# Peptides against a protein of PDB entry 6TME, part 202

Target 1, 324 residues: chain A of PDB entry 6TME
Amino acid sequence: NRLKRAYIALQAWKKAFYSDPFNTAANWVGPDVCSYKGVFCAPALDDPSVLVVAGIDLNHADIAGYLPPELGLLTDVALFHVNSNRFCGVIPKSLSKLTLMYEFDVSNNRFVGPFPTVALSWPSLKFLDIRYNDFEGKLPPEIFDKDLDAIFLNNNRFESTIPETIGKSTASVVTFAHNKFSGCIPKTIGQMKNLNEIVFIGNNLSGCLPNEIGSLNNVTVFDASSNGFVGSLPSTLSGLANVEQMDFSYNKFTGFVTDNICKLPKLSNFTFSYNFFNGEAQSCVPGSSQEKQFDDTSNCLQNRPNQKSAKECLPVVSRPVDCS
Target 2, 324 residues: chain A of PDB entry 6TME as posed
Amino acid sequence: NRLKRAYIALQAWKKAFYSDPFNTAANWVGPDVCSYKGVFCAPALDDPSVLVVAGIDLNHADIFGYLPPELGLLTDVALFHVNSNRFCGVIPKSLSKLTLMYEFDVSNNRFVGPFPTVALSWPSLKFLDIRYNDFEGKLPPEIFDKDLDAIFLNNNRFESTIPETIGKSTASVVTFAHNKFSGCIPKTIGQMKNLNEIVFIGNNLSGCLPNEIGSLNNVTVFDASSNGFVGSLPSTLSGLANVEQMDFSYNKFTGFVTDNICKLPKLSNFTFSYNFFNGEAQSCVPGSSQEKQFDDTSNCLQNRPNQKSAKECLPVVSRPVDCS

## One batch from the design tools (peptide; made by RFdiffusion4, then SolubleMPNN)

Design b2_p21_4_s1 (from b2_p21_4, 13 letters changed)
Fold by OpenDDE base, seed 1:
Structure b2_p21_4_s1 (fold): chain B 324 residues (1-324), chain A 21 residues (1-21)
Amino acid sequence: as target 1 above (324 residues)
Amino acid sequence: SSQLEELYNKARKKAEEELLS
């Protein structure tokens, strides 16, 4: 009877397609749902003698349509990959019935509305990719209470502050890039014990960077570019023993870029261009190392090329922000 | 397809662990 429910769900979904350019659902006919293109069956966990729909993969199908509530009948689905389509509307609440959901990828679609809180109801969720959509509003703090490996939120319309619960996240990769997040990075960020990559690019984040960033000893990628951060770089950044890619460009940072940062042992690229830094250590100078790439363009550095004018620098440099 | 099956197997193991806990 599980396959019958799946049949109902999949036929409802097919009916919800506005366009199927590659005729992906052309063979979605008849009760044999396991033969459907993009549908994968496996033995049920509770009864190995019963086949169930365990996965959906419609990636790159360019399908236009919406997700009907009948998809809630796919109760055995653990993998739902429908990226790079033109699905619109909201994520159905009925998907709360998909209690085995492990990987949910709806990236690169046209979904709208608030954060799909139904994703928070899935106890086994490990991978959440909702990037490149039109999700909006506040990010639920509870997202970081989930035991996720990766959280992809970039290229949406999320607003408000980053929840302080971020420190509870066990994710190795988190992307906030290209949203409308504002406020400061929470000090709790230093508690992200498994963090390898974090990207804040292109938001409205501001304030001083918290010193606690230096506690992220496993981070390999830290990109905070294209925001409104102010003050000096925390001296505690010397603790980023594994950072390879670091980008602070296009902010309003001031002060001195120190040796302790530029000599980080794994650092390969460090971009701090388009700020108001008024000094840098010799180790930070582009070309000073063959192993590291630096970009100090458009700062307030003396005796360096491509810097801001004194007229542009003086008002900012003369009024340093105290982050203490 | 093979990749999806592998991922499903991982998910299945996780689900089993949760059911047993």
Scores: peptide ipSAE 0.035, ipTM 0.674, DockQ to the pose 0.078
Fold by OpenDDE base, seed 5:
Structure b2_p21_4_s1 (fold): chain B 324 residues (1-324), chain A 21 residues (1-21)
Amino acid sequence: as target 1 above (324 residues)
Amino acid sequence: SSQLEELYNKARKKAEEELLS
C-alpha cells in the first residue's frame, strides 16, 4: 500500500514535469518505484518487512515542472534533494505528511511564494536548504526554534527584519545573503552558541552591529558585507577567537579599525573595504602580515592607496553615528 | 545511493529516538 501511494505520487510528479532534458524520469514506468532513477527505498521504520520510498535525489536534473500535492503521499521520505532544477510554484502544504523529513533541499530552483511554512511542521528536520529561489515575504520567527544544523536562505526575496528568535538557533551555518532583509541584526545573535558560519551579504540591513557579536566564540566565518551598517566596529569583536573569514566591506562603517580585531588569532582574511573608516592600526594594513590578508580599499584612511576623496569622506566622517 | 542510505539511517535513528521519548 505504501509503495502504491508512492507510485501515485511519483506518477503525478512525472506528469507535472514540463521538461526533463536528461530523461531522468524515463524509467519512471510501472509499479516498481524503487527502481526509479532518483528514488531510494528502505525498510520502513514501523515495519522493517515493508519497503518504502525513503529518499528522493533529483539533484542537477534540470527538470522543469512543479511539485504536485500528491507528493504528500510520500510519507516515508526522510531525504528530499531536488536542487539545481527548474521546479516552479510553491512547496505543497501536503508535504506536512512527510513527518520523517530530515533533509530538505530544494535549492537552486524557481520556487515562489512565502516561506514554505510546511518545513516548520517537520519535527525531525535538521537540514533546510531553500537558497537560490524566489521565496518572498517575512521569515517566520519559528524557523529558529527548529533544531536545525544548517539554514540556507540566501538568494531569495525575503524581506523585513531578521527575527529576534535567531538567538535560539542551534544551527552551525546560517545564510541570509542576497535577500531584502532590513533593520538591525538582533542583539540575541550572541546567543547562537553553535554558530560557525553566518552570512548577511547583500541585504538592506542597517544600524550598528550589536556588541553581542563578540560572544560568537565558535564563529569561523562572519560576513556582513554589502549592507547599510553604520557606526564603529564593536570592540567586543576581539572576542571572536575562532574567526577566520571576516567581511564588513561595502557598508557605511566609520571609526578606527583596531589592533584587537586585526590581531585575532585565527583571522585569515579580513575585508573592510568600501566603508568610511578613518583610521586603522598598523596590524590592519594590507601586507603587514604574511599570514593574514587585509583589504582596506575605498575608505577614508590617510596615507593609503585607493581611498575615497575628502569630499566623499568629510560629510560622513565628521558626523559619526553613536552606537552607544 | 550509499550516501543517501547513510543519511537515511542517521535520520532513522533520530526518528526512533524521538518516537521513544
Scores: peptide ipSAE 0.055, ipTM 0.686, DockQ to the pose 0.073
Fold by OpenDDE base, seed 2:
Structure b2_p21_4_s1 (fold): chain B 324 residues (1-324), chain A 21 residues (1-21)
Amino acid sequence: as target 1 above (324 residues)
Amino acid sequence: SSQLEELYNKARKKAEEELLS
C-alpha cells in the first residue's frame, strides 16, 4: 500500500518533467518503484517487514519541471536531494506529510516564492539547503528554532532583517550570502554556541558589528564582506580563538586594525581591504608573517601601497561613526 | 546507492530516537 502511494507520487512527478536530458526517469515504469533510478527503498521504521521509499536522490540530473502536490504521498521519505536541476514553481505544502524528513536539498534550482514554510513543519529536519534559487521575502524567525546542523540560504532574493532568533540556532554552518538582507547583525549572534562558519557576503547589511561576535569561540570562518558596515572593528574580536578565515572587505569600516585581532592564534587569512581604516598594527601588515596572509588594499593607511586618495578618505575618516 | 543508504540509516536512527522521546 505504501509503495502504491509512492508509485502514484512518482508517476505524477514524471509527468511534471518538462525535460530529462539524461533520461533519469526512463526506467520509471511499472509498480516496482524501488528499481527506479534515484529512488531508494528501505524497511519502514514502524514495520521492518514493509518496504518503503525512504530517499530520493536526483542530484545533478538537470531535470526541468515542477514538484507536484502528489509528492506528499511519499510519507516515508527522510532524504530528499534534488539539487542541480531546473525545477521551478513553489515547494508544495503537501510535503508537510513527510514527517520523517531529515535532509532537504533543493539547491541550484529555479524555485520561487516566499521561504518554504513547509520545512518548518518537519520535526526531525537536520539539514536544509535552499541556496541558489529565487526564494524571496523575509526569512521566518522560526527557522532558527529548528535543530538544524546546517542552513544554506545564499544566492536567493531574501530581504528584510536577519531575525533576532539567530542566537537560538544550533547550526554549525549558516550562509546568508548574496541576498538582500538589510539592517544590523543581531547582538544575539554571540549565542550561536555551535557555529563554525557564517557568511554574510554581498548583502545590504549596515551599522556597527556587534561586540557579541567575539563570543563565537568555535567559529573558523567569518565573512562579512561586501556590505555597508561602519565604525571600528570590535575589540572583542580578540576572543575568536579558532577563527582561520576572516573577511571584512568592501565595507565602510574606519579606525585602527589592532594587534590583538591580527595575532589571533588560528588566523590564516584576514582580509580587510576596501574600507577606510586609517591605521594598522605591524602584525597586520601583509608579508609580516609566513603563516598568516593579510590584505590591507584600498584603505586610508599611511605608508602603504594601493591606498585610497586623501580626497576619498578625508570625508569618511574625519567623521568616524561611534559604535559605543 | 551506498551513500544514500548510509545517509538514510543515519536519518532513520535519528527518527527512531525522536519517536522514542
Scores: peptide ipSAE 0.037, ipTM 0.656, DockQ to the pose 0.077
Fold by OpenDDE base, seed 3:
Structure b2_p21_4_s1 (fold): chain B 324 residues (1-324), chain A 21 residues (1-21)
Amino acid sequence: as target 1 above (324 residues)
Amino acid sequence: SSQLEELYNKARKKAEEELLS
């Protein structure tokens, strides 16, 4: 009996709660699991005459606890939303039995350990949100083999390099922000055919930006701020025909910011502050356009306000990194 | 199937809202 298995799972989970401030699980009593707050039942896909637990929604419940292995008994669950709680520990491997998983949101919790590789076992997964946790270690390359619409990894403790497989991703939105990723952005990034928004903010990424970024014709948001990137901006950035928001601030970029970048047709905001740029086209000057907003603060620009001192600029500008 | 469809539609709507946030 599927509902009996669900009952066992849900009672085990209730037992795993340390705190339930809103008494969300107060009605989690008895075998009628479909009446439980946050539990949603639907006809089974294989037998419409059978009712099964198809979804869990405990968003914003402020529940403290952990995910017990008995949750693997919820084999009919396609939607698992438990964001904005205080769940801790690791994602149970037993969740591999949830083969219908479509949307998995555990964001804004206190989960720890490596990337939850169990998510890679779900063949139909379309939405994965693990942001605002304490996941650590390497990102599995296989994550980009999944047909995900969005990949939210921000505000974790992930480290190592971004996998080369990123080019295989069909996601429209990908965020790496506020982790500990290092190394270069893979050249394969230009192969992300459906990419609209990508965010690298606040990592330890370095090296030159790959020229292949210019192949991202559908990208509207590109944020690489707060990293260790070096060299000049790729000339191929002129190919970003749909970019609206672009941020390269707080890096170690050098060289000249060109008209071809600042005159991008859909560009609304371009922030390149806190770098070592030694020149900019007139079209890049803040206030030069009513339609575009620019920030050139704290560079090595001549005749501009709020720039770095010659002492700070000279050692960097005189030794530009050649990205060729 | 109608209930499942409604659940999926609700979830997709929430996901879309999250994508926009």
Scores: peptide ipSAE 0.027, ipTM 0.627, DockQ to the pose 0.080

Design b2_p21_4_s2 (from b2_p21_4, 15 letters changed)
Fold by OpenDDE base, seed 2:
Structure b2_p21_4_s2 (fold): chain B 324 residues (1-324), chain A 21 residues (1-21)
Amino acid sequence: as target 1 above (324 residues)
Amino acid sequence: SSMLEALYEKARAKARAELLA
């Protein structure tokens, strides 16, 4: 009996709670698991006459505890939402039995360990949110082979380089922000055909921006701020026909910010502050447009306010990185 | 399931909103 298995799983989970401030699991008593708060039942896909646990939603319950291996008995679950709790430990490998998993949201918890590779075993997974945890180590390249709509990885402890397989991703939203990623952005990034929003904020990324970024025709948000990027902005950025928000601040960029970038048709905000740019087109000057907002603070620009001193600029500007 | 679809859409919308904030 599927509901009996669910009962075993849910009771094991309740036992794994250290704290339940809102008494969310107070009614988790008895065999009628479909009445449990945060548990959602639906007719089974293989037999409509059978009721199964199809979804878990414990978002914002502030529950402290861990995920016991018995959760693997919830084989009919397609939606697993435990956002904004205080769950700790690792994601159990037994969840590989949840072959119907469609959306997995464990964001804003205290999970640790390597990337939960069990997520890669789910054939129908469309949404993966593991942000705001303490996951560490390398990002498995296989994540981008998944047909995911969104990939949220930000605010973790991931290290190493961004896999070159990123170009295979069909995701519309990808976040790498606030990790420990290093190296260059892969050139394959330009192959992300469905990408709308990508965020690299606050990593240890370096090198030159790949020219292939300009191929991201559907991107509306591109944020590469707070990294170690060098060189000039690629001229191919003029190809970002739909970009609205662009941020390159807090890097080590040099060179000239061109009209072709600042006049992008959908551009509303372009921040390139805290770099070493030594020139900008008139169209890039803050206040030059009512429709566009620019920030050129703390560069090496002449005749602009709030710029770096000559002493700070000269060593960097005089030795521009050749990205060719 | 309509319920599952609704939950998915709600969750995704929330996630996107948080990203843009």
Scores: peptide ipSAE 0.027, ipTM 0.673, DockQ to the pose 0.125
Fold by OpenDDE base, seed 4:
Structure b2_p21_4_s2 (fold): chain B 324 residues (1-324), chain A 21 residues (1-21)
Amino acid sequence: as target 1 above (324 residues)
Amino acid sequence: SSMLEALYEKARAKARAELLA
């Protein structure tokens, strides 16, 4: 039966533990898997009279080990939360059998290898958190074809370009931060109709910001700091009616920071420090508003403190990248 | 970001709610 399969899976997993500092699996004994710490059961969706393992929650257990293939026997699991552990290895392909997967959180572990493509096999997945691992390689474009509410990819080793399929995403929050992504932000980004927060911090992204960013009407947080972006800020950014936090710091932007950006109605914090901006509107000056916080440090602004030297500025400012 | 964490929790809560619905 289903619970027997679950027992096999969970016992295999227990055997795969190298360290269990909090003795989380101490009670993982016997066939009554529903009593296991971190295991919770519910009536099966296809047969309410049958009790099945519906979820795993081992968050913050500091368990060292790996995920054995036998976990594929947990076919009724919809919630899999194992964040803040020390699990290593790869996500087993056998998890493709977990067709009810709804929330998958393996964040803050030691997982390696390519993007866990098994996540793409879950038709009902809504929440994917794989941040703070060592996943590497290219991000499969198919990830954004999924109807996810949240996609957390930050603090991994992903590289190459961000897929153009990003525009298909219905996620409200997407994090790319602290990876090795390169290339331009796809123009399709403007099609992310439900986007509230997107973070690109600390990648190798470059080129001009696409004008289509201005179409992100629901975005409240836009952070593109610590990349290699060039050119002027798109004038279309004036369309970000709901943006509260905006960070373009530590890039290679040039040009003028306009009133239209700094006067965005919901803007609370706008950081554009450590660029090569050669002008800013009065509304962008730090201290100009009580409601808004600005940072214009280390640009090429005249009559402002803590700016780059002429020697640093002139070569860049005199040859601005035309993004038009 | 604290806001990101809040959204994380919100998303998780939403997912659970949908599962239980």
Scores: peptide ipSAE 0.027, ipTM 0.620, DockQ to the pose 0.740
Fold by OpenDDE base, seed 5:
Structure b2_p21_4_s2 (fold): chain B 324 residues (1-324), chain A 21 residues (1-21)
Amino acid sequence: as target 1 above (324 residues)
Amino acid sequence: SSMLEALYEKARAKARAELLA
């Protein structure tokens, strides 16, 4: 029966624990798996008279261990929350059998290996959080074909380019921050129709920002700080009618920061410090508005405090990158 | 950011709601 399978899975998992500092699995004894701490049962969708393990919540348990393949026996699990533990290894491919998976949160663990492609096999997945792990390699383009509400990838070891399929994503929030992504932001980004927040912080992204960013009408947060972006800010950024937080700091941008950007109607915080901007509109000057916060520190601006030296600026400003 | 966390929770809540529906 289903609970018997669950018992096998959970006992295998308990055996795979190296450390359980809070004794979370202390009561994981006996066949009554529904009484296990962090295990939640519910009537099966196909047969309400049958009780099944529908959810796992071991958040913040600080458990050290790995995920054994026997977890694939938990075929009725729709919610899998195991964040803030010390689980290591890879996500078992046997989890492909968990076809009801809706929320998968393995964030803040020690998982390694490539992107867990098993997540792509879950047809009904709506929430994917794999941030704060050690996943590496390429991001599968197919991730953006899924109907996810949120995609949290930050603080991993992902590398290579951001897939052009990003434009297909219907997610409201996507985080790429603190990985090793390289290349340009795909022009298809402007097609992300539901995007509210996107974060690229702390990668190796480069090139010019695509003009298509200006098509992101619903974006409230756009953070591209700590990368290698070059060229001028796209004039089309004036189209970000709902942006509240915008950060381009710690890049290699040049050119003039225009009124059209700094006067965006919902803009509350605009940070463009630590670049090579050689001019800014009066509306961009810190202190020019009580409603908006600006930071123009460490650019190549004239008559502004805390700017780069001429020696630092000249080599870059004199050779502007043409993004046209 | 706090906003990002809020969206995270919102998305999670939505997913849960859909599951329970």
Scores: peptide ipSAE 0.026, ipTM 0.628, DockQ to the pose 0.662
Fold by OpenDDE base, seed 3:
Structure b2_p21_4_s2 (fold): chain B 324 residues (1-324), chain A 21 residues (1-21)
Amino acid sequence: as target 1 above (324 residues)
Amino acid sequence: SSMLEALYEKARAKARAELLA
């Protein structure tokens, strides 16, 4: 019976294909769905004697089409990977019936509309990848209430502020890059207890960096480049004991880049170019270390090459934003 | 199943690798 439902779902999906360049669904014929290319079966969790469709992997199939509502019949699916296709439309709300969903990857497609809130209905979801689509609107705060290992949101059209609930996230990797997020980074960011990598690249974020960033002891990658951040770097950044890659380039930061930041013990690359810093410690100077790479290009530093003109610097440096 | 577990691990590893690239 479960395989029959799966058959109905998969045949409906096949009919929803506009183009299948690699003939991926060519063998999607007949009731033996477990033999279908990209379909994986396993014993059901509630009854090991029953075989069910547990996974879908159509990655890199370049299939054009949409996700029909009949996919909701795949109630035993825990793995759904369909990245690098040309699927369009919205994620069907009928997928709420897939209560075993563990990893959901629809990245590199042509999906549109608001955040797929159906993903929030999956109680066991651990991996969510919706990057490289055209999702838009606000990010639901509830996403960070989920016990996710990774959250990939980059390269979409999300806007508004990053939810304060970010501090509740247990994710080790979170990407916000290349969206339209605005406002400040929430102070609650420091509460992300499992965070290893976070990327804010290429948004419209602004304001001062919260001091609480310094509480992210497990962070190895912190990239806030290409935004509108202002003020000085928080002194608490000296607490990033495990940071290896740090990028603050292409912002509007001012002040002095301190020795305590540049001497972070595991720091490999620190890019703070294209800002309005008016001073740096000797330890921050590119070439000062063989183990660390620095980029101080296009700031307001004295006696350094490739800096901004006095005309460009003076209006900003003379009126620094006080983040205290 | 072992197959699904392998797929899960592969997917996670790939995703992280792509982030670091």
Scores: peptide ipSAE 0.027, ipTM 0.673, DockQ to the pose 0.126

